# Peptides against a protein of PDB entry 6D0Y, part 36

Target 1, 225 residues: chain A of PDB entry 6D0Y
Amino acid sequence: ETEDHLESLICKVGEKSACSLESNLEGLAGVLEADLPNYKSKILRLLCTVARLLPEKLTIYTTLVGLLNARNYNFGGEFVEAMIRQLKESLKANNYNEAVYLVRFLSDLVNCHVIAAPSMVAMFENFVSVTQEEDVPQVRRDWYVYAFLSSLPWVGKELYEKKDAEMDRIFANTESYLKRRQKTHVPMLQVWTADKPHPQEEYLDCLWAQIQKLKKDRWQERHIL

## One batch from the design tools (peptide; aimed at target 1 D4 K12 N24)

Design b2_p20_6_s3 (made by RFdiffusion4, then SolubleMPNN; from b2_p20_6, 8 letters changed)
Fold by OpenDDE base, seed 1:
Structure b2_p20_6_s3 (fold): chain B 225 residues (1-225), chain A 20 residues (1-20)
Amino acid sequence: as target 1 above (225 residues)
Amino acid sequence: MEELIEKMREEGQKLAEEKK
């Protein structure tokens, strides 16, 4: 069936081929675009699924979506909307691992010209604003800071190039929060990442230091966070 | 979040128009 064929194509993209990955992605984008009139909902669901379930192919699928968005911006918008809905659902379900990954995915979509830099800045402003919420657990505040900071390796360069003043404000607010928060709740954040900080370092402080270093290095990664 | 989505849509449309 055609739907099964589309699923196979989408799932297998990025595998070894005689052609370049870029060529394969362009080809697949063309196929998907042609089939949107008949299979839009199916394609949308498939892309959302692989985006969520195949984190090792993050850049492949963000690029694919970027190509599709360039061909059909309406579809790109629907995809973003679907991913945002999924993010909200993940948060409601307390699936914070999926949630943070989705934020990273959305972050990389900025590089693929699917999401505008100002929109991502606004999202991060909203995240960091959670630190100002009253009568909420610190773990909630910490998580949103974590989600922000842990996404910067994917989008920090672009955001600082486009919105340096706004990003500096977000950084200042983040730094202020990190200085005033209690550190007793931070150990919970270690469960949300595969990367383990130095045993003697507080997790968010460690991540902050890494991001500061990354920023200093003009967002050129030298180490895996 | 809904407001942000709308902004993304608007900005996305602008980007699409610029690419044409």
Scores: peptide ipSAE 0.028, ipTM 0.592, DockQ to the pose 0.021
OpenDDE base, seeds 2, 3, 4, 5: peptide ipSAE 0.022, 0.022, 0.020, 0.022; ipTM 0.558, 0.542, 0.543, 0.568

Design b2_p20_6_s4 (made by RFdiffusion4, then SolubleMPNN; from b2_p20_6, 10 letters changed)
Fold by OpenDDE base, seed 2:
Structure b2_p20_6_s4 (fold): chain B 225 residues (1-225), chain A 20 residues (1-20)
Amino acid sequence: as target 1 above (225 residues)
Amino acid sequence: MEKLKEEMLELGKKLAEEKK
């Protein structure tokens, strides 16, 4: 394989094909595994790029990484490390939308057996622990809660199946924080549901309510969050 | 195989610190 060909294969995976998506992903994983000795750095960079820049293919690329991780565990580790570096860079650059997406991507890697459920729980514990920090802006606390909550649609089911007690503790801490935090009443930071009339809510409160409903629905998403 | 808790815990801590 050439570098250009690998780029094409990686970028186009999941597009219309005569074969099933599963078959295409398995095939691509095999190709990439075979080419790692010659193109590891390039493949790593490409996967990080498409993972970051093609959010519409999130589950495709998390699955692909899962397949690759099963074939080459060390490469999977390098990929996760690279994604964490990207997350850190996005935070430093104040690209918070990208940052939260990357957390979501990492969350879905749990479903693909790349990241262990206990590891993700530990990360979320660290995120929610920021709410306990003193002498920091509330926006910092709010963002980490947001990053946690907004990622749960992708990983909540798995985490509760394997680490229910720990997740309950995180939820309790989150709820406690949301009750005691200062509310922001700016229209641009408020959301509402269209299914039934109700007053506009502060975004985190609304998100919390949506996540609670999702949890009640056994993490089966019925509405677009 | 899945990445271990310790590695992700360390990364999470670093993330929390970097956002300050």
Scores: peptide ipSAE 0.026, ipTM 0.639, DockQ to the pose 0.018
OpenDDE base, seeds 1, 3, 4, 5: peptide ipSAE 0.024, 0.024, 0.025, 0.024; ipTM 0.606, 0.550, 0.633, 0.590; seed 5 fails the geometry check

Design b2_p20_7 (made by RFdiffusion4)
Pose (drawn by RFdiffusion4):
Structure b2_p20_7 (pose): chain A 225 residues (1-225), chain P 20 residues (1-20)
Amino acid sequence: as target 1 above (225 residues)
Amino acid sequence: EFEEWKEEAMQEPPEIAALE
């Protein structure tokens, strides 16, 4: 019964309400502490559900996990382990669109001080390391590069300031791979073949240009909540 | 404001089954 009270309470946080978003998260994180001794097992799988199924509300739930971790270290560990467990499950089941949501979530948890930045950089340079794998489809290399680049809008500023020597090695490996990709197939996927008024760009070249601009902008982006 | 919102949200049906 109170479990249902916990579920609908987690899913609806951040919706329209009289209280501010921050006030709601601080209040909700407080009640999840009180119920945690009895319902640790259930609260855990519910947060795992929203990290998997609600990527649009991503930053709301990483902050919530961040608050619980600052107050309860063992819960933060159990959750991160569950995320690593699910990331493996998703990649094994060929659910890559679902996996990028989990990688984005793990990345943003660095901003919440739940995951150390060096651990995240180590995982990313293993992602880009897939560009070196031989006898594998380009789409495989593309996805692991995508998971890295598409996470940087959230975690980009933090990972670079803390560790820029290894991040530049990653960017160098990434730029080298992007230049040697074959784009012969792009015309079949363009809604317009014309370059005017708007070019229809291959998705990785587009994301690359977006990330490099954000880099030149000192990693300042003014949209992500 | 939080307690009012919390009471309203506790009376809502579960949502995860609809998400899956």

Design b2_p20_7_s1 (made by RFdiffusion4, then SolubleMPNN; from b2_p20_7, 9 letters changed)
Fold by OpenDDE base, seed 5:
Structure b2_p20_7_s1 (fold): chain B 225 residues (1-225), chain A 20 residues (1-20)
Amino acid sequence: as target 1 above (225 residues)
Amino acid sequence: SFEEWKEKVSKLPPVIPLLE
């Protein structure tokens, strides 16, 4: 495959095809594996790019990475490392929208058996610990809580199945912070919907309520926007 | 379904620790 062809294949996966999505993903994983000796850096960059720029295809690309990781463990590791570097760079540049997409992507990689659940729990512990930082803007604290909570639709089930005690602690700390923080009137930033209507609330309080409902419903998401 | 297939396949690859 040529470099341009690889870009086309990666960008177009998941679109309407005569073949099943499963078949297309397996096929693409095979193609990418075969071309790693010649185009590893390009493939790595492309996958990182689609992870942050095409959030509507998140589950498609996390699945692809999962398949590719199964074929080439070393490349999977390099990909995760690259994603973490990109997340750090995004945060340093205050690109919070990009950063949250990366966190969600990493979260779903746990479901794809690429990232270990304990590692993701540790990451979320670090996020929630920001709420305890002194002399920092609340917007910073709020963002890390948002990043954590908004990622749980993708990984909450898996994390509670494997690290329930640790997750309960994170939830307790989150709840404590939400009770003591100053309220604002920022619109909700989510792509999923709870089954039951709820009163209009501040965006983090609303998100918290939805996550609590999701947890109560055993992490079964019924409506996706 | 795709989700069922994904779950089945996702159990196969090795797990990588997250680097922080």
Scores: peptide ipSAE 0.072, ipTM 0.730, DockQ to the pose 0.033
OpenDDE base, seeds 1, 2, 3, 4: peptide ipSAE 0.029, 0.040, 0.054, 0.044; ipTM 0.615, 0.690, 0.697, 0.694; seed 4 fails the geometry check

Design b2_p20_7_s2 (made by RFdiffusion4, then SolubleMPNN; from b2_p20_7, 11 letters changed)
Fold by OpenDDE base, seed 3:
Structure b2_p20_7_s2 (fold): chain B 225 residues (1-225), chain A 20 residues (1-20)
Amino acid sequence: as target 1 above (225 residues)
Amino acid sequence: AFEEWMEKVKKLPPVLPLLE
């Protein structure tokens, strides 16, 4: 495959085809594996790009990465490393929208068995620990809580199945923070859409309530939050 | 169909830690 053709294949996967999505994903994984010796860097960049820029195809690309990881574990590792680097860069640049999508992507990679559940728990522990930082703006604390909570629809079930005690601790810390935080408008975050499910509530409180309900429903999601 | 296929995919062993 040429570099341009690889871009086309990766960007268009999941679109209407005569073949099933499963077949297309398996086929693409095979193509990418075969082309890694010649185009590894390009493939890495492309996958990272679609991961952060095409959230509507999140599960398609996490699945693709899962399949590719099964074929080439080394590449899977490099991909995760690249994603973590991008997450760090996004945070440094205050690109919170990109950052949260990356966190969600990483979360779903747990379901695809690319990332181990304990590692994701550790990440969320780190996120929630920001609420305990001193001399930092609340907006920082709020965002990391948001990133955690908003990712749970994708990975909460798996994490509670594997690390229920640790997750409960994270939830307790989150709840404690939410109770003591100031409920003020934070326009700089712009982490939520204008059309909130419960406009009468502050977004984090609303999200918390929804996540609690999801947890109570044993992580059986009936609709996207 | 996709859900059934995904069950197969999800049976793969986890392999990667986060590098934070």
Scores: peptide ipSAE 0.041, ipTM 0.707, DockQ to the pose 0.032
OpenDDE base, seeds 1, 2, 4, 5: peptide ipSAE 0.029, 0.030, 0.039, 0.030; ipTM 0.650, 0.661, 0.704, 0.614; seed 2 fails the geometry check

Design b2_p20_7_s3 (made by RFdiffusion4, then SolubleMPNN; from b2_p20_7, 11 letters changed)
Fold by OpenDDE base, seed 1:
Parts: C-alpha cells; structure tokens; sequence
Structure b2_p20_7_s3 (fold): chain B 225 residues (1-225), chain A 20 residues (1-20)
C-alpha cells in the first residue's frame, strides 16, 4: 500500500461498510502488518496521530492496535512507547486535556491486551503517589487523582479482576487524600446535577462518588461520567 | 469551573511521576 492509501485506510476505519467492524479491523491489521517492513515509521506515526486526534474512535483504534499487537508484538510495544512519550510531552507542554485522554487510551489498551494490568496499576500507583509529595500545589495532587479516577471507567473492571488488592490500596490512599485535602483550594470546582443523588459537591468528591458507584455496580457503567 | 481549574493545572511545573 502507498503511504497515502494507508493514511486513508487508518483514518476511515469504522465508517460504514458492508462488512462488520471487527472484520474490517482484522483486515486492516493484516494490511498494516504486511506493510510494516516498508512503512513502519509512517504507520506508527499515523496510528499515534489518529489515536490522539480522534477521541470518538478510541475503542476502534485501541482494538486495531490490539489486533496488530497480536500479529506483531514488537510493533505494539513501540506504539505504546510512542504513546507514553506523547503523554510525557503533553504533560510537559501543559496539555492536560490531551494527557488525561491519553491515559484513558492507554487504559483501554489494557482491555485490548496491549498493556499488562500490572503495568497500568503501577502507573496509577505513581499517579496517586503524587498525593504524598511535599511542597507542591494541591492542584497537582488533585490532577493526578483526577487522571486516575477519570480513567477507571475504561479499565477498573480489568484491574480489579487481576489486581484487586493493589487497587484497594490505591483506593484507600485516594480516599484518605480526598478526606484530608483542602476543598476550598479549588472552589471553582463545585458541581451540581439533578441526574445523580448527590448534593452540590466539589468535583473530585463527585467523581469519587461516581467511581465508588461504578465499583459497587461491578464496573457496569450506567451513565457517562 | 472545571476550565478554571484546568488553567491552574497548566501553571504547574512540568514535573511528572514515572510512567510506563
């Protein structure tokens, strides 16, 4: 395939077709695998680009990467490395909206067997450990807790199935932090909704309550967070 | 607002914990 054609195929995957999405993804994974010897760098860049720029297709591209990883494990690893680099770059550039999305993307890659559950647990442990940092703004601590909690809808089930004890520890640490943090530090994060049986709360407290509800519901999501 | 909070987040130093 030509580079331009590969771009078209990758960008248009998930659009209307006579075939199932799964079949199309398998087909595309095969095409990409076959072209890796000639177009590896291009394919890698394209996949990273669409993964970042097309959030509406998150599960499509995580699935595609999962299929490709099953065919070429080394390429899957390189893709993850590229995404981690991008996450680091986003954080360094203060692109925290992109950063949290990338964490969600990586989280869903666990479901696609691209990232091991223990590795994701370790990432979340690192995030929550920021709550223990001294002489840093609370907003930093809050953001990493947010990034963790905000990603659990995509991976909480898998992580609790495989690493329940470790996850419970992370949850305990998170809960402890949320209880002791200064809520008035970010007073602009008051949130209220009639759709949930919650009073007006600080955003992280609200998110925590939602995640606790998801956990109680065995990670079966009934609403969009 | 969440947006205002995000603006405060953007003021943070580019120090990140260890990732994957």
Amino acid sequence: as target 1 above (225 residues)
Amino acid sequence: SFEKWMEEVKKLPPVIPELL
Scores: peptide ipSAE 0.336, ipTM 0.860, DockQ to the pose 0.018
OpenDDE base, seeds 2, 3, 4, 5: peptide ipSAE 0.324, 0.025, 0.030, 0.252; ipTM 0.853, 0.641, 0.691, 0.829

Design b2_p20_7_s4 (made by RFdiffusion4, then SolubleMPNN; from b2_p20_7, 11 letters changed)
Fold by OpenDDE base, seed 3:
Structure b2_p20_7_s4 (fold): chain B 225 residues (1-225), chain A 20 residues (1-20)
Amino acid sequence: as target 1 above (225 residues)
Amino acid sequence: SFEEWMEKVKKLPPVIPKLL
């Protein structure tokens, strides 16, 4: 495949086709595997790009990565590393929308068994631990809690099935923080987009309530929050 | 089905990423 053709294939996966999505994903995974010797870096970059820029296809691309990981485990590792690097870069650049999508993407990779559940738990522990940092803006604390909570619809079930005790500790810490935080308007948090936007000062409380309900419902949802 | 197919995907080996 040419470089341009690979871009087209990756970007268009999941679009209307005469074949099933499953067949298309398996086929694409095979094509990408075959082209890794010549185009690994390009494929890696493309997958990272679509993971960031096409959130509507999140589950398609996580599944694709899962299939590719099965074919080439080393590439799967390189992809995850690249995504983590991108997440760090997004955070450094204060690109919170990109960052949260990356966290959600990584979360869904747990469902595809690309990322181990304990690793995701550890990541969320790190996120929530930011609430314990001293001499930092509350906006920082709030965002990491947001990133954690907003990712749970994609991975909460899996994490509680495998790491319930650890997750309960994270939840307890989150709850404690939410109770003690100030409800102050922070312009930086206005970046939060939802179908029904809430005031910034109330958003985390609302999200928390929704996640608590989701947890109570054993992580069964009819729609993503 | 998609669900059955997805179960195959769930059997893939996990990656342990570096922590942030």
Scores: peptide ipSAE 0.047, ipTM 0.683, DockQ to the pose 0.033
OpenDDE base, seeds 1, 2, 4, 5: peptide ipSAE 0.030, 0.033, 0.029, 0.034; ipTM 0.673, 0.616, 0.647, 0.693

Design b2_p20_8 (made by RFdiffusion4)
Pose (drawn by RFdiffusion4):
Structure b2_p20_8 (pose): chain A 225 residues (1-225), chain P 20 residues (1-20)
Amino acid sequence: as target 1 above (225 residues)
Amino acid sequence: AAEAAVSAAAAARLAAAIAA
């Protein structure tokens, strides 16, 4: 009964309401502490559900996990382990669109001080390391590069300031791979073949240009909540 | 009707937590 009270309470946080978003998260994080001794097992899988199925509300739930972790270290560990467990499950089942949501979630948890930045950089340079794997489809290399680059809008500023020597090695490996990709197939996927008024760009070249501009902008982006 | 009661009780708990 109260479990249902916990589920609908987690799913609806951040919707339109009289209270501010921050006031709602601080209040919700407080009630999840009180119910945590009895319902630790349930609260855990619900947060795992929203991290997997609600990427649009991503930053809302990473902050919530961030608050519970600052107050309860063992819960933060159990959750991160569950995320690693699910990331493996998703990659094994060929659910890559679901996996990028989990990677984005782990990345943004660095901003919430739940995950140390070096651990995240180590995982990313293993992602880009897939560009070196031989006898594998380009789409495989593309996805692991995509998971890295698409997470940077959230975690980019933090990972670079803390560790820029290894991040530049990652960017160098990334730029080298992007230049040697074959784009012969792009015309079959363009809605317009014309370059005017708007070019229809290959998705990785587009994301690369977007990330490099954000880099030149000192990693300041003014949209992500 | 049971779903409306669950939603009203969850909202009340959240409002009480925020007031504290």

Design b2_p20_8_s1 (made by RFdiffusion4, then SolubleMPNN; from b2_p20_8, 14 letters changed)
Fold by OpenDDE base, seed 5:
Structure b2_p20_8_s1 (fold): chain B 225 residues (1-225), chain A 20 residues (1-20)
Amino acid sequence: as target 1 above (225 residues)
Amino acid sequence: SRKEEIEKKAEERLKEAIEA
């Protein structure tokens, strides 16, 4: 395959097809594996790009990476390294939107057997530990909490199944932070249902409540967050 | 087992990536 053709294949995967999505992904993984000797750098870059720019296809591309990792573990490792480098770069540039997509992508890679659950727990422990640092602006502390909580719909079930005690500790620390942080409430930005027994909450408190509900529901999503 | 091997590799690569 030519470089331009590889780009087309990667960007268009998941579109309407006569074949199943799984079949298409398996086929694409095979094509990409075969072209790694010639286009490894390009393929790595393309996959990182779609991971951060096409969040609507997150599960498609994590599955693709999972399939590719199963075929070539070395490439899988290089991909994770590239993703972490990109995450660090995004954080340095204060590009929080890009960074959160990368965290979610990495989170779902646990389900695809690319990243181990204990490692993801450790990463989230590091995220939440930032809330304890006084020399870090609250906007950054809030982002780490947001990144953690907003990733749990993808990986919370797996992490609690494997590391429930550690996750409980992270949750306790998160709850403690949310109670003591400075809050900016903008009621006009949120629609609070009348059946809720609590007053209007800001975005992090709202997300926390939603995640607590998700956890209570055994990580079975019933409502779109 | 293969599962254990995969998990071990996955754990190692993420640790290395975070520390890099």
Scores: peptide ipSAE 0.110, ipTM 0.760, DockQ to the pose 0.019
OpenDDE base, seeds 1, 2, 3, 4: peptide ipSAE 0.099, 0.049, 0.083, 0.083; ipTM 0.771, 0.749, 0.766, 0.769

Design b2_p20_8_s2 (made by RFdiffusion4, then SolubleMPNN; from b2_p20_8, 16 letters changed)
Fold by OpenDDE base, seed 3:
Structure b2_p20_8_s2 (fold): chain B 225 residues (1-225), chain A 20 residues (1-20)
Amino acid sequence: as target 1 above (225 residues)
Amino acid sequence: SRKEEIEKKAEEILLEAIKK
């Protein structure tokens, strides 16, 4: 495959085909693996780009990365590193919309066996621990709770299957924070924007309730939150 | 294993994600 053709293949995966999506992804993974010796950097950049910019294909690209990781663990690691770098950059730039999406993407990578469950639990522990930070704006506390809760539809089942005790602790801390935090009574145009990153009171409480229900339902999702 | 090493490294990276 040429470099230009690889770009097309990666960007267009998941489009209508006579073959199943799974088959197409396996095929693409094989092609990409074979081309890593010559085009690793390009492939890495492309995957990071589409992962970040095509949220509608989240599960497609997490699955693809999972398949690639199974074939080449080093590449999988490099991809995760790149995505984490992007997450850091997003946070530094106060791009909370992109940041939360990246957390969700990373969460789904747990299901694809790219990131270990304990690692994700540890990250969420760190997120929720922000609620205990002193002398920080509540918006910071709220956002990390949101990032955690917003990602659970994609990874909650896996994490509870393997780290139920730790997850329960995180939930308890989250619940405690949500009960004691100050409520905002000013409606916002959007829940998360660069200009107004503070979540709306209604949304966080609603999200919490939905996640609690999801948990109660054994993480069997009936609808996308 | 190499896979375990990668996972460990990923954990370290993830823990650094919230640092500005």
Scores: peptide ipSAE 0.030, ipTM 0.645, DockQ to the pose 0.018
OpenDDE base, seeds 1, 2, 4, 5: peptide ipSAE 0.030, 0.029, 0.029, 0.025; ipTM 0.641, 0.633, 0.624, 0.519

Design b2_p20_8_s3 (made by RFdiffusion4, then SolubleMPNN; from b2_p20_8, 13 letters changed)
Fold by OpenDDE base, seed 1:
Structure b2_p20_8_s3 (fold): chain B 225 residues (1-225), chain A 20 residues (1-20)
Amino acid sequence: as target 1 above (225 residues)
Amino acid sequence: SRKEEIERLAQQRLLEAIAA
């Protein structure tokens, strides 16, 4: 495959096809593996780019990376390293939207066996430990808690199955922080779909409540029609 | 198993990448 053709294949995976998505991903993983000797750097850059810029295809590309990691574990490691470098760059550039998405992407890589569950737990321990740092802006502490909580819909089940004691400790620390932090007051939304309006909850408290419910539901998400 | 081997190889990737 030429470099241009590789770009096309990677960018268009998951689009309408006569074959199943699983079959297409397996085929693409095989093509990419075969071309690593000649195009490793290009393939690595392409995968990092689509992982960063196409959030609507998150599970497609995490699955692809998982398949490729199974074929070439060294490349899988290089991909994780590249993603962490990108995360650091995003944080330095104050691109917190990209940063939180990258954390979510890395979280789903646990399900694809590219990152070990205990390692992700350790990363989240480090995130929540920021809440204990002294003389730092609350916005920094809030963001790391947000990044942790907002990633749990993708990986919470796996992490609790493997490291329940550590996760309980992280949750306890998170709850403690949420109770003592200064909260931002916002006006209630004027447009409601329910007959009885309810107070608008602060965004982190709202997310915490959602995650607590998800945990109570054994991490099984409910879809609203 | 194959799954266990892949997981073993992935054990330290994230933390090592963060420390780099």
Scores: peptide ipSAE 0.339, ipTM 0.885, DockQ to the pose 0.020
OpenDDE base, seeds 2, 3, 4, 5: peptide ipSAE 0.333, 0.306, 0.328, 0.220; ipTM 0.882, 0.868, 0.876, 0.668

Design b2_p20_8_s4 (made by RFdiffusion4, then SolubleMPNN; from b2_p20_8, 16 letters changed)
Fold by OpenDDE base, seed 4:
Structure b2_p20_8_s4 (fold): chain B 225 residues (1-225), chain A 20 residues (1-20)
Amino acid sequence: as target 1 above (225 residues)
Amino acid sequence: SKKEEIEKKAEEILLEAIKK
């Protein structure tokens, strides 16, 4: 495959086809695997780019990476590292919108068997530990809690299935922080469309309530048709 | 294991990012 063709294949995956999405992804994974010896860096960069720039295809690309990881674990690892480095860069650049998305992307990679549940738990432990930092702006603490909570729709089920005790600890710490933080009244942030919407409240409190509800619902989202 | 090494490296990068 040529580099241009690879780019086209990667960018266009998930578009209408006579074949199933899974079949197309499997096929693409095979093509990419075959080209890794010659185009690993290019493929890695392309995947990182589309992962970041095409959030509407989050699950498509996490699945693709999952398939690639199954074929080439080293590449999967390199991809994860690249994404985490990008998260680092986003944080350095104060691009918190990209950063939170990257956390969600990484979270979904757990479902795709690219990132182990314990590793994601450790990540979230690190996030929530920021709430214990002194002499830092509350917005910093809030963001990491937000990043954690807002990612749970993608990974909460898996994490509680495998690391429930650790997750409960993180939740307890989060709850404790939310109770003691200074609250600012802002419009609610909805994680998803649910049949039982919460009243408007402070965004973190609202998100917390939504996540608590999701947890009570055993991480099954109840969408309005 | 290789997996553990990769995960550790990733965690280190993340931790560094958090501290920035």
Scores: peptide ipSAE 0.030, ipTM 0.691, DockQ to the pose 0.017
OpenDDE base, seeds 1, 2, 3, 5: peptide ipSAE 0.027, 0.028, 0.021, 0.022; ipTM 0.558, 0.678, 0.554, 0.545

## One batch from the design tools (peptide; aimed at target 1 D4 V31)

Design b2_p21_1 (made by RFdiffusion4)
Pose (drawn by RFdiffusion4):
Structure b2_p21_1 (pose): chain A 225 residues (1-225), chain P 21 residues (1-21)
Amino acid sequence: as target 1 above (225 residues)
Amino acid sequence: DSLNPSKYTQEELEEYMEEKS
């Protein structure tokens, strides 16, 4: 019964309400502490559900996990382990669109001080390392590069300031791969073949240009909540 | 695992929060 009270309470946080978003998260994180001795097992799988199925509300739930971790270290560890467990499950089942949501989630948890930045950089340079794998489809290399680049809008500023020597090695490996990709197929996927008024760009070249501009902008982006 | 429909109104959830605070 109270479990249902916990689920609908987690799913609806951040919706329209009289209280501010921050007041709601601080209050919700408080009641999840009180119920945690009895319902640790359930609270855990519910947060795993929203990290997998609600990527649009991503930053709301990483902050919530961040608050619980600052107050309960063992819960933060159990959750991160569950995320690593699910990331493997998703990649094994060929659910890559679902996997990028989990990688984005793990990345943003660095901003919440739940995951150390060096651990995240180590994982990413293993992602880009897939560009060196031989006898594999370009789409495989493309996805692992995409998972890295598409996470940077959230975690980009933090990972670079803390470790820029290794991040530049990753960016160098990424730029080298992007230049040697074959784009012969793009015309079949363009809604318009004309370059005017708007070019229809290949998705990785577009994301690359977006990330490099954000880099020149000192990693300041003014949209992500 | 998946998401389920809500069985409780917003006012009942606020009362539950008040009990726990």

Design b2_p21_1_s1 (made by RFdiffusion4, then SolubleMPNN; from b2_p21_1, 9 letters changed)
Fold by OpenDDE base, seed 5:
Structure b2_p21_1_s1 (fold): chain B 225 residues (1-225), chain A 21 residues (1-21)
Amino acid sequence: as target 1 above (225 residues)
Amino acid sequence: DTLRPSKFSDEELEAYVEKKK
C-alpha cells in the first residue's frame, strides 16, 4: 500500500544511498508533497513520530520538514502545531527528556525556516520567565533554563543574528538566576583539556560556561555539549 | 507557547537551497 511505502521512505531517509543526502531529501519532499492531498494526516503523523522517536536523525528530519514547508506552507504550520502539542503532552506527562529533545528539534526548525526566529525568542523568553515565578520548585526553574541553554547549540547563532538585544536580555536574566539559585552538587566527570582544565561544577553552571564559550566563539562549536 | 511558522522569502529560499548543495 502507498501508506506503507511512505512510511518506509520516511523512516529510511538518511541511510546509506548512492545519492547524496540532499538529493534524497529533496526527492522525498517532492514525493510527500504530491501525496499530501490523499495522505496528509498519515504523513503528518509519520513525520511527528520519527521526529520524536529518532533523535539520531534530528537534522535530517528538520531539513525534510523545511523542504516541505517551502513547498506547502500550510502543512508546515500543521506540523509545527502538532509538535507543540506533543511538547505540551510530554511536559504534562513529566517526560522531560522527550520535552527537552522536542525543544531542540523546534530550535533547529528555525534554521530550516519552519519557525520564525522572533517566535523562538518569544518561547525562550517564556522559558526563562519561569525563573521569576513565585512559589514553584527550583527543579521546574532549572529545567526551563536547561531546555533553553541546551537548545542554543542548534539555534543560538540565528537568534543572535536577528534578535541580539532580546537574546542579551534573556542571557542576563539567565545569568542572574544562576547566581542566586541553590546549587546542586552532583558527581560529574571532570573534563580536562591540554590548555584549559575544566573545574568541577554543577550541571547548570557547567552548561552555562559551555554556552558562554560557544557564544564567544561566535557559535562555532568546538566540543560536543 | 505557540510558535509562528516561517514563510520563505525568495531570497531566503534561494539561500536555503544553496546551503543544502
Scores: peptide ipSAE 0.245, ipTM 0.807, DockQ to the pose 0.029
OpenDDE base, seeds 1, 2, 3, 4: peptide ipSAE 0.244, 0.227, 0.209, 0.144; ipTM 0.806, 0.794, 0.795, 0.750

